# Ledger of designs, part 208: peptides against a protein of PDB entry 6TME

Target 1, 324 residues: chain A of PDB entry 6TME
Amino acid sequence: NRLKRAYIALQAWKKAFYSDPFNTAANWVGPDVCSYKGVFCAPALDDPSVLVVAGIDLNHADIAGYLPPELGLLTDVALFHVNSNRFCGVIPKSLSKLTLMYEFDVSNNRFVGPFPTVALSWPSLKFLDIRYNDFEGKLPPEIFDKDLDAIFLNNNRFESTIPETIGKSTASVVTFAHNKFSGCIPKTIGQMKNLNEIVFIGNNLSGCLPNEIGSLNNVTVFDASSNGFVGSLPSTLSGLANVEQMDFSYNKFTGFVTDNICKLPKLSNFTFSYNFFNGEAQSCVPGSSQEKQFDDTSNCLQNRPNQKSAKECLPVVSRPVDCS
Target 2, 324 residues: chain A of PDB entry 6TME as posed
Amino acid sequence: NRLKRAYIALQAWKKAFYSDPFNTAANWVGPDVCSYKGVFCAPALDDPSVLVVAGIDLNHADIFGYLPPELGLLTDVALFHVNSNRFCGVIPKSLSKLTLMYEFDVSNNRFVGPFPTVALSWPSLKFLDIRYNDFEGKLPPEIFDKDLDAIFLNNNRFESTIPETIGKSTASVVTFAHNKFSGCIPKTIGQMKNLNEIVFIGNNLSGCLPNEIGSLNNVTVFDASSNGFVGSLPSTLSGLANVEQMDFSYNKFTGFVTDNICKLPKLSNFTFSYNFFNGEAQSCVPGSSQEKQFDDTSNCLQNRPNQKSAKECLPVVSRPVDCS

## One batch from the design tools (peptide; made by RFdiffusion4, then SolubleMPNN)

Design b2_p21_7_s4 (from b2_p21_7, 19 letters changed)
Fold by OpenDDE base, seed 4:
Structure b2_p21_7_s4 (fold): chain B 324 residues (1-324), chain A 21 residues (1-21)
Amino acid sequence: as target 1 above (324 residues)
Amino acid sequence: EEEKKRKEEEYFEKLKEEALK
């Protein structure tokens, strides 16, 4: 039966533990898997009279080990939360059998290898959190074809460009921060109809910001700090009617920071420090508003404190990148 | 720098909590 399969899977997993500091699996004994700590049972969707393992929650257990292929026997699991452990290795392909997977959280672990493509096989997946691991290589473009609500990719070793398919994403939250992504932000970004928060912090992204960012009417947080972006800020950023937090710091932007950006109606914090901006509107000056916070530090602004020297500014400001 | 990192981590945790509601 289904619980027997779950028993096999969970016992295989217990055997795959190298360390269990909190003795989380101490009660993982016997056939009554529904009594196991961190294991949650529910009536099966296809037969309410049958009890199945529907969820795993081992968050913050500090368990060292790996995910054995026998976990593929947990075919009724919809919630898989194992963050803040020390699991290593790869995500087993056998997890493709978990066709009810809805939330998959393996964040804050020691997973390695390429993007876990098994996540692409889950038709009902809404939440994917693989942040704070050692996943590497390219991000599959198919990830954004999925009807996900949230995608956390930050603090990994992903490389290559951001897929053009990003515009197809239905996610409200996407994090790319602290990877090795390169190239430009795709112009298709403006098609992300449900986007509320997007974070690009600390990558190797470059080029001009696409004008299509201004189409992100529902975005509340846009952070592109610590990259290699060039050119002027798009004038279309005036379309970000709901943006509250905006960060373009630590890039190579040039030009003038306009009034229409700094006067965005919901803007609370706007950081554009550590660039090569050579002018700003009065509304962008730190301290100009009680409701908004600005940081213009380390630019090429005249009559402002803590700016770059003329020697540092002149070579860059005199050769502005034309984004047209 | 460490303070910035801490704030980022807190932000990501907040995002997660919001996404799971």
Scores: peptide ipSAE 0.575, ipTM 0.937, DockQ to the pose 0.842
Fold by OpenDDE base, seed 2:
Structure b2_p21_7_s4 (fold): chain B 324 residues (1-324), chain A 21 residues (1-21)
Amino acid sequence: as target 1 above (324 residues)
Amino acid sequence: EEEKKRKEEEYFEKLKEEALK
């Protein structure tokens, strides 16, 4: 019965393929779905004597098509990896029936529409990758209430603010890069106790960096480059005991880059170029350390190469944003 | 810019691999 449902689903999906350049679905014939290329069977969790479709892996198949609603019949699927294809349309709501979903990867496709809220219905979801698509609109706050290990949202069309619920996330990695997120980074960010890597690259984020960033004791990568952030760097950044890669480039930061930041114990790369910093500690100067790489290019620093002109600096430096 | 994009893509792939281990 369960494999029969899987057969119906997979045949419906094959019919939804517009192009299969590698003939991935060429062997998708007959009732033996466990022999299908990219289909993986395992003993059912509720009955080990029953074989079920537990995983789909169609990564890098360059398949053009869409996801039909019949995929909701794949109720035993825990792993769904279909990255690097040309699937279009929306994620079917019928996938809410896949209650065992653990890893969902639809990255590098042509999916459109709002955030796939069906992902919120999966109680056991740990890995969500929807990057490199055309998803748009608001990010649901509820995404960060889920016990996810990894959340990849980069290279989409998401807009609006980052939800304050971000602080509830247990994820070790979150990517926001290359969207249209706006507003401030929520102060609740400091509550992300398991966070190792976070990237905000290339959004419309603005305002001051929250002091609470300094509470991210486990963060190894923090990239906030290519945004509209203003003010000084928080002094609390000295608390980032494990940060290795830090990038604040291409913003509107002002003030002094402190010794406490540049002397962070595990810091290997700190890029603060293309801002309006008017001073830096000696420990921040490129070439001051063999173990650390710094980039101070295109700021308002005195006696440093490749800085902005006085004409460019004066209007900004003379009117610093007070974040206190 | 193309080099930057490539590096970012490589970084994201690395993150994914690490997350799936």
Scores: peptide ipSAE 0.574, ipTM 0.937, DockQ to the pose 0.844
Fold by OpenDDE base, seed 5:
Structure b2_p21_7_s4 (fold): chain B 324 residues (1-324), chain A 21 residues (1-21)
Amino acid sequence: as target 1 above (324 residues)
Amino acid sequence: EEEKKRKEEEYFEKLKEEALK
């Protein structure tokens, strides 16, 4: 009996709660698991006459506890949303039995350990949100081989390079922000055919931006701020026909910010402050357009306010990194 | 800095909402 297995799993989970401030699991009593708060039942895909636990929603429950291995008995769960809790420990390997997993959200918790590789075992996974946790180590390259729509990795402790397999991703949204990712952005990034929004904010990324970024025709948001990028902006950025928000602030970029970038047709906000740019086109000057907002603060620009001193600029500007 | 963090959080929430539609 599938509901009996679900009962065993849910009772084991209730026992794994250290604190339930809102008494979310107070009604988790008895065999009628479909009446449990945060538990949703639906007809089974293989037998519509059978009711199964298809979804969990414990979002914003502030529950402290861990995920016990018995959760692997919830074999019919397709939606697992437990964000904004205080769950700790690791994601159980037993969740590999949840072969219908479609949306997995464990964001804003206290999970630790390496990337939860069990997520790679789910053949139908479309949404992965593990942001705002303490996951660490390397991002497995295989994550981008998955047919995911969205990948949220931000605000963790990942410290590897970004896998070259990123180009295989079908995701429209990918967040890397506020980790410890290092190295260069892979050239394969230009192969992300469905990408709309990508955020690299606040990592240890370095090197030159790959020219292949200009192939991201569907990108509306590109944020690479607060990293260690060097060199000039790729001329191929003129190919970002749909970019609306672009941020390169707080890097070590040099060279000239070109007219072709600042005149991008959908560009609404372009921030390139806190770099070492030594020139900009007139179209890049803040206030030059009513439709576009620019920020050129703290560069090495002549005749502009709030720029770096010559003492700060000269050592960097005189030795520009050649990305060619 | 706190305002920046708040704005980023709001942005990520928006992205999530859009992705789940």
Scores: peptide ipSAE 0.578, ipTM 0.936, DockQ to the pose 0.904
Fold by OpenDDE base, seed 3:
Structure b2_p21_7_s4 (fold): chain B 324 residues (1-324), chain A 21 residues (1-21)
Amino acid sequence: as target 1 above (324 residues)
Amino acid sequence: EEEKKRKEEEYFEKLKEEALK
């Protein structure tokens, strides 16, 4: 039966623990798996008279170990939350049998290897959090073909370009921060119909920002800080009618920061420090508004404090990248 | 720098909480 399979899986997992500082699995004894700490049972969807393991929550247990292939026997699990542990190794491909997977959180662990492609096999997945691990390599384009609500990829070792398929994503939140992504932001980004928040912080992204960013009318947070972006800010950014937090700091942007950007109606914080901007509108000046906060530090602005020297500015400002 | 990192982590936690509602 289903609970017997769950028992086999959970006992195999307990055996795969190297350290359990809080004795979380101390009561993982006997066939009554529904009494196990961090194991949650519910009536099966196909037969309400049958009790099944529907969820795992081992968050903040500081458990050291790995995920054994026997976890594939937990075929009724829809919620899998094991963040803030010390699990290592790879995500088992046997988890493809967990066809009800809805929320998958393995964040804050020691997982390694390529993107866990098993996540692509889950037809009902809505929440994916793999942040704060050591996943590496390319991001599969197919991740954005999935009907996900949230995708957390930050603080890993992902490299290569961001897939063009990003425009197909229905996610409201996507984090790319603190990886090794390179290349340009795809022009298809403007097609993300449900996007509210996106962060690219601390990657190796470069090139010009695509004009299509201005089509993201529902975005409230757009953070592209700490990259290698060049050129002027797209004039189409005036279309970000709902943006509240915008950060372009620590890039290589040039040109003029316009009124059309700084006067965005919902803008609360706009940081464009540590670039090579050579001018800004009065509406962009820090302290010019009581409702908006600006930071123009370390640019090439005249008559502003804490700017770069002429020696630092001249080589860049005199050779602006044409994004047209 | 450390404060910025802390604020960023708090932001990510907030996003997670909102996404799980």
Scores: peptide ipSAE 0.582, ipTM 0.938, DockQ to the pose 0.855

Design b2_p21_8_s1 (from b2_p21_8, 11 letters changed)
Fold by OpenDDE base, seed 5:
Order: structure tokens, then sequence, then C-alpha cells
Structure b2_p21_8_s1 (fold): chain B 324 residues (1-324), chain A 21 residues (1-21)
């Protein structure tokens, strides 16, 4: 009996709660699991006459606890949303049995350990949100082989390089922000055909931006701020026909910010502050447009306010990194 | 530092977006 298995799983989970401030699980009593708060039932895909637990939504419940292995008994769950809780520990490997998993959101919790590779085992997964946790180690390259619509990895402890397989991703939104990623952005990034938003904020990324970024025709948000990028902005950025928000602030970029970047047709906000740019086109000057907002603060620009001193600029500007 | 303040701001904005969803 699938509902019986669900009962076992949910009762085991209730026992794994250390704190339930909103008494979310107060009604988790008895065999009628479909009446449980945050538990949603639907007809089984293989047998419409059978009711199964198809979804969990415990978002914003502030529950402290862990995910017990018995959750693997929820084999019919396609939607698992438990964000904004205080769940700790690791994602159980037993969740590999949830072969119908479509959306998995464990964001804003206290999960630890390596990337939850169990997520890679779900053949139908479309949405993965593990942001605002304490996941650590390397990002498995296989994550980008998945047919995901969105990949949220931000605010974790991931380290090492971004896998070259990123170019295989069909995701429209990918966030790497606030991790410990290092190395260069892979050149394969330009192959992300469906990409709308990508965020690299606050990592240890370095090197030159790949020219292939300019191939991201559908990108509306590109944020690479707060990294260690060097060199000039690629001229190919003129190809970002749909970019609205672009942020390169708090890097070590040098060179000239060109008209072809600042005149991008959909550009609304372009922040390139806190770099070592030594020139900008008139179209890049803050206040030059009513439709576009620019920030050129703390660069090496002449005749602009709030720039770095010559002492700070000269050592960097005089030795530009060649990205060719 | 200015960088720290910037990062905190960005983090806060992201958090607010997350919580609003």
Amino acid sequence: as target 1 above (324 residues)
Amino acid sequence: SDLEKYLEKKEKEELERHLAS
C-alpha cells in the first residue's frame, strides 16, 4: 500500500523534527496522510484509481530537524518543496527511489556535505534549488547533463572550477553566487542556448572572460561581480542583444569600456565599478542616458569622480593582462 | 570594507528575493 508507505515515511520525518514553531506537523496523526498539512495527494500516474502522495510543501515552516532515510518510501513524490526551514544533515541517498521527482527545493536550510548526487539520479528533474545551504566540495559535471530549467547553487560552499559541461545545460537560470568557485569561466558557456540569467557573484573566479559570452543571445541578466577577473571586457559582449542587467563590479578588469557594450539595446543597468578601467565611452558615463543606469565608480578613469588614485592604478594599468 | 558592504547588499537582495518566492 503506497499510502501506508507514505505514512511510515511521514511519521519517521515527524520524529526527526527537533522544532516545529508553527505546529505544521500537529495534524500529522493517523493514516490519512492526504490530510496532513503540507502533504498533497493526487491520482497515481500508473493507476488513476489509487491516491498517492505526489507533493510536499513545507516552505517557510521554520522546522528544525533532518531528512530521515524513510523519506525514500515517498516513491510517488514529484514535487518536494521544503525551503526556508532549519533542516540539517545530508540529503538521504534513499531519495533515489523518488524516480518521479520533478521539482526539488531544499533551499534556505542547513544541509551539509557534498553535492547531493542523488539529484542526478532523477530522470525527470526540471527544477533544482539547493541554494542557501552548506553544501561543499566539487560540483559534479553531470549536473549540466540534466535537462534542468533552473539550477540554483548560490550561497553554499562549493569549490573548484566550474565544469566545462556547463555548455550542455539547457537551463534558463543558473546561479553560482556566493560560493568558492575558482578558475576561469569555461569557453563552453557560449553554448548555453536557453540561458536567460547567470550569476557568478562573490566567488574566486579569475582569468579573462571568454569571448564566447557574447554568444548568449537570450541572456537578460549577467552578473560576474565580486570575483578576480582580469583583462579587458570582450568585444563580443556587443552580441548580448537582450541583456538588461550586467554587473562586472569588484573585479580587476582593465582597458576601455566601449560604446558597443554601453549601447546594447536592452541594457538597463550596467555596473562596472571597482575595477581598473582606464577609459570609457561617453555612452558609458553615468547620467548620459535617461534609460540606462551606469556605475563607473572606483576605476582608473580620467576626469571622473570617485576614482582610484594614481598610486593604486598605475601598477595594474601599466601591466595589462593580455587575453588574446 | 566597500567590498564587504557590497557583498552583504547583494546577499540581502538575493535572500529577499528567495523569501518572497
Scores: peptide ipSAE 0.033, ipTM 0.484, DockQ to the pose 0.872
Fold by OpenDDE base, seed 1:
Structure b2_p21_8_s1 (fold): chain B 324 residues (1-324), chain A 21 residues (1-21)
Amino acid sequence: as target 1 above (324 residues)
Amino acid sequence: SDLEKYLEKKEKEELERHLAS
């Protein structure tokens, strides 16, 4: 019975293919769905004697098409990997019936519409990858209430502010890069206890960096480049004991880059170029360490190469933003 | 069998519900 439902779903999906360059669905014929390319069966969790469709892997199939509502019949699917295709349209609400969903990867497709709120309905979801699509609108705050290990949102059309609920996230990796997020980074960010990597690259984020960033003791990658951040770097960044890659380039930061940041014990790369910093510690100077790479290009630093002109610097440096 | 027909009917109804969403 479950396999029959799967058959209906998979045949509907095959009909929803506009192009299948690698003939991935060529063998999607007949009731034996477990033999279908990219379809994986396993014993049902509730009855080991019953075989069910537990996983889909159509990664890199270059399939053009859409996800039909009939996919909601795949109620036993825990792994859904369809990245690097040309699927378009929206994620069907009928997928709410896939209550075992554990990993959902629809990255590198042509999906549109708002955030797929159906993902919020999956109680066991651990991995969410929707990057490299055309999802738009606000990010639902509830996404960070879920026990996700990874949240990949980069390269979409998301806008508005980052929800304050971010502090509730248990994710180790979160990417916001290349969206249209605006406003400040929430102060609650410091509460992300499991965070290893966070990327804000290429948004419209602004304001001062919250001091609470310094509480992210497990962070190895922190990239806030290509935004509109202002003010000085928080002194609390000295708390980033495990940071290896840090990038604040292409912002509007001012002030002095201190030793306590540049001497972070695990720091391997620190880029703070294309800002308005007016001073740096000797430990921040490119070439000062063999173990660390620094880039101080295009700031307002004295006696350093490749800096902004006085004309560019003076209006900004003379009016520092007070983040206190 | 009657059971099979019943199950098929239920599956069809389920599909229709999904299509309506």
Scores: peptide ipSAE 0.032, ipTM 0.525, DockQ to the pose 0.011
Fold by OpenDDE base, seed 2:
Structure b2_p21_8_s1 (fold): chain B 324 residues (1-324), chain A 21 residues (1-21)
Amino acid sequence: as target 1 above (324 residues)
Amino acid sequence: SDLEKYLEKKEKEELERHLAS
């Protein structure tokens, strides 16, 4: 009996709670699991006459505890949303039995360990949110081979380089922000045909920006701020026909910020502050447009306010990095 | 019931087998 298995799983989970401030699991009593708060039943896909546990939603429950291996008995679950809790430990490998998993959200918890590779075993997964945890180590390249609509990895402890397989991703939103990623952005990034938003904020990324970024025709948000990028901005950025928000602040960029970038048709906000740019087009000057907002603060620009001193600029500007 | 106890035992055994693989 599928509901009996679910009962075993849910009772094991209740026993794994250390704290339930809102008494979310107070009604988790008896065999009628479909009446449990945060448990949602639906007709089984293989037999509509059978009722199964199809979803879990414990978002914002502030529950402290861990995920026990018995959760692997919830084999009919397609939606698993447990964000904004205080769950700790690792994601159980027994969740590989949840072959219908469609949306997996464990964000805003206290999970640790390596990337939960069990997520790679789910053939129908479309949404993965593991942000705001303590996951560490390398990002598996295989994550980008999956047909995910969104990939949220930000605010973790991931290290090493961004996999070159990123170009295979069909995701519209990808976040890498606030990790420990290093190395260059892969040139394959330009192959992300469905990309709307990508965020690299607050990593240890370096090198030159790849020219292939200009192929991201559908991108509306591109944020590469707070990294170690060097060289000039690629001229191919003029190809970002739909970009609205662009941020390159807090890097080590040099060279000239061109009209072709600042006149992008949908650009509403372009921040390139806290770099070593030594020139900008008139169209890039803050206040030059009512429709666009620019920030050129703390560069090496002449005749602009709030710029770096000659002493700070000269060593960097005189030794430009060649990205060719 | 005896059936429920039996089922619970079998499910636990299945889970343990999976975890051991």
Scores: peptide ipSAE 0.027, ipTM 0.503, DockQ to the pose 0.012
Fold by OpenDDE base, seed 4:
Formats: structure tokens, sequence, C-alpha cells
Structure b2_p21_8_s1 (fold): chain B 324 residues (1-324), chain A 21 residues (1-21)
């Protein structure tokens, strides 16, 4: 019965393929769905004597098509990996019936529409990858209420602010890069107790960096480059005991880059180029360390090469933003 | 085949149930 439902779903999906360059679905014939390429069966959790479709892996198949609503019949699927295809349209709401969903990877496709809220209905979801699509609109705050290990949102069309609920996230990796997010980074960010990597690259984020960033003791990668951040770097960044990669380049930061930041014990790469910093500690100077790489290019630093002109610097440096 | 016809029938029935739910 379950495999029959899976057959219906998979045949509907095959019909929804516009192009299958590698003939991935060529063997998708007949009721033996467990033999289908990219379809993986396992014993059902409720009855080990029954085989069910537990996983889909169509990664890198270059398939053009859409996800039909019949996919909601794949109620035993826990792993859904269809990255690097050319699937278009929206994520079907019928996928809400896939209550065992654990990993959902639809990255590198052509999906459109709002955030796929169906992902919020999956109680056991741990991995969400929707990067490199055309999802748009607001990010639902509820995404961070979920017990996710990883949240990949980068390279989409998401806009509006980052939800304050971000602090509730248990994710170790979160990417916001290359969207249209605006506003400030929420102060609640410091509550992300499991965070290892966070990337904000290439958004329209602004304001001061919250001091609470310094509470991210486990963060190894912090990239806030290519935004509109202002003010000085928080002194609390000295608390980033495990940060290895840090990038604040291409912002509007001002002030002094301190020893406390540049001497972070695990810091290997710190890029703060293309800002309006007017001073840096000797420990921040490129070449000052054999173990660390720094880039101070295109700031307002005295006696350093490749800096902005006084004409460019003075209007900004003379009007520092008070982040206190 | 008879099996294919049967499956097709069941497919339609299941689809209808799915869409109604």
Amino acid sequence: as target 1 above (324 residues)
Amino acid sequence: SDLEKYLEKKEKEELERHLAS
C-alpha cells in the first residue's frame, strides 16, 4: 500500500519532468519503486517488515520540471535531496504530509515564491537547504523556532528584516548571504548557543553591530561583508574565542580596529577592507603575523597603502555613529 | 497490462483522496 502510493507519486513526478538529460528516470517504470534510480527504500519505522520509500536523492541530475502535489503521497520520506537541478515552481503544500522529513535539500534549483512554509510543518526537520533559488518575501520568524542543525538561505530574494527569533536557533550553520535582507542584526543573535558559522554577505543590512555578537563563543566563521553596517566594531568581539574567519569588508564601519580583535586566539583571517576605519593596532597590520592574514585596504588609515582619500574619509570619519 | 490498468485506476482513486484531504 505504501509503495503503491509512492509509485503514484513518483510516476506523477516523472510526468512533471520537462528534461532529464542523464535519463535519471529512465528506469522509473513499474511498481518496483525501490529499484528506481535515486529512490531509496528502508524498513518502515512502524513496521520493519514493510519497505517504504525513505529517501530521494536526485542531486546533480540537471532535471528540469516541477514538484507535483502527488509528492505528498511519499509520506515515509525522511531524506529529500534534489539539489543542482532545474526544478521550478513552488514547493507543494502537500509535502506537509511528509511528517518524517529530516533533511530537505532543494538548493540550486529555480524555485520561486515565498518561503516554503511547509518546511515549518515538519516536526523532525534538522537540515534545511533552500539556497540558490528565487524564493522571495519575508523570512518567517518560526524558522528559527525549529530545532534545525543547519539553515541555508543564501542566494535567494528574501527581503525585510532578520527575525528576532534568530536567537532561538540551535543551528550550527546559518547563511543569509546574497539576499535582500535589511535592518539591523538582532541583538538576540548572541543567544545562538550552537552557532559555528554565520554568513550575512551581500545584503542590505545596516546599523551598528550588536554587542551580543561577542557572546558567540563557538563561532568559527563570521562574515558580515558587503552590507551597510556603521559605527565601530563592538569591543565585545574580543569574546569570539574560536573565530577563525572574520570578514567585515565593504561596509561603513568607523573607528579603531583594536588589538583585542586582531589577537583573537584562533583568528586566521580577518578582512576589514573597504570601510572607514581611521586607526588600527599594530597587530592588525597586514604582514604583522605569520599565522594571521589581514586586509586593511581602502580604509582611512594613516601611513598605510591603498587607503581612501581624505576627501572620501573626512565626511564619514568626522561624523562617527554612536552605537552606545 | 491488467496490472497497469489496475494501478492506473488505483492511482486515480488515491489522487482524488489526496486532493480531497
Scores: peptide ipSAE 0.030, ipTM 0.577, DockQ to the pose 0.012

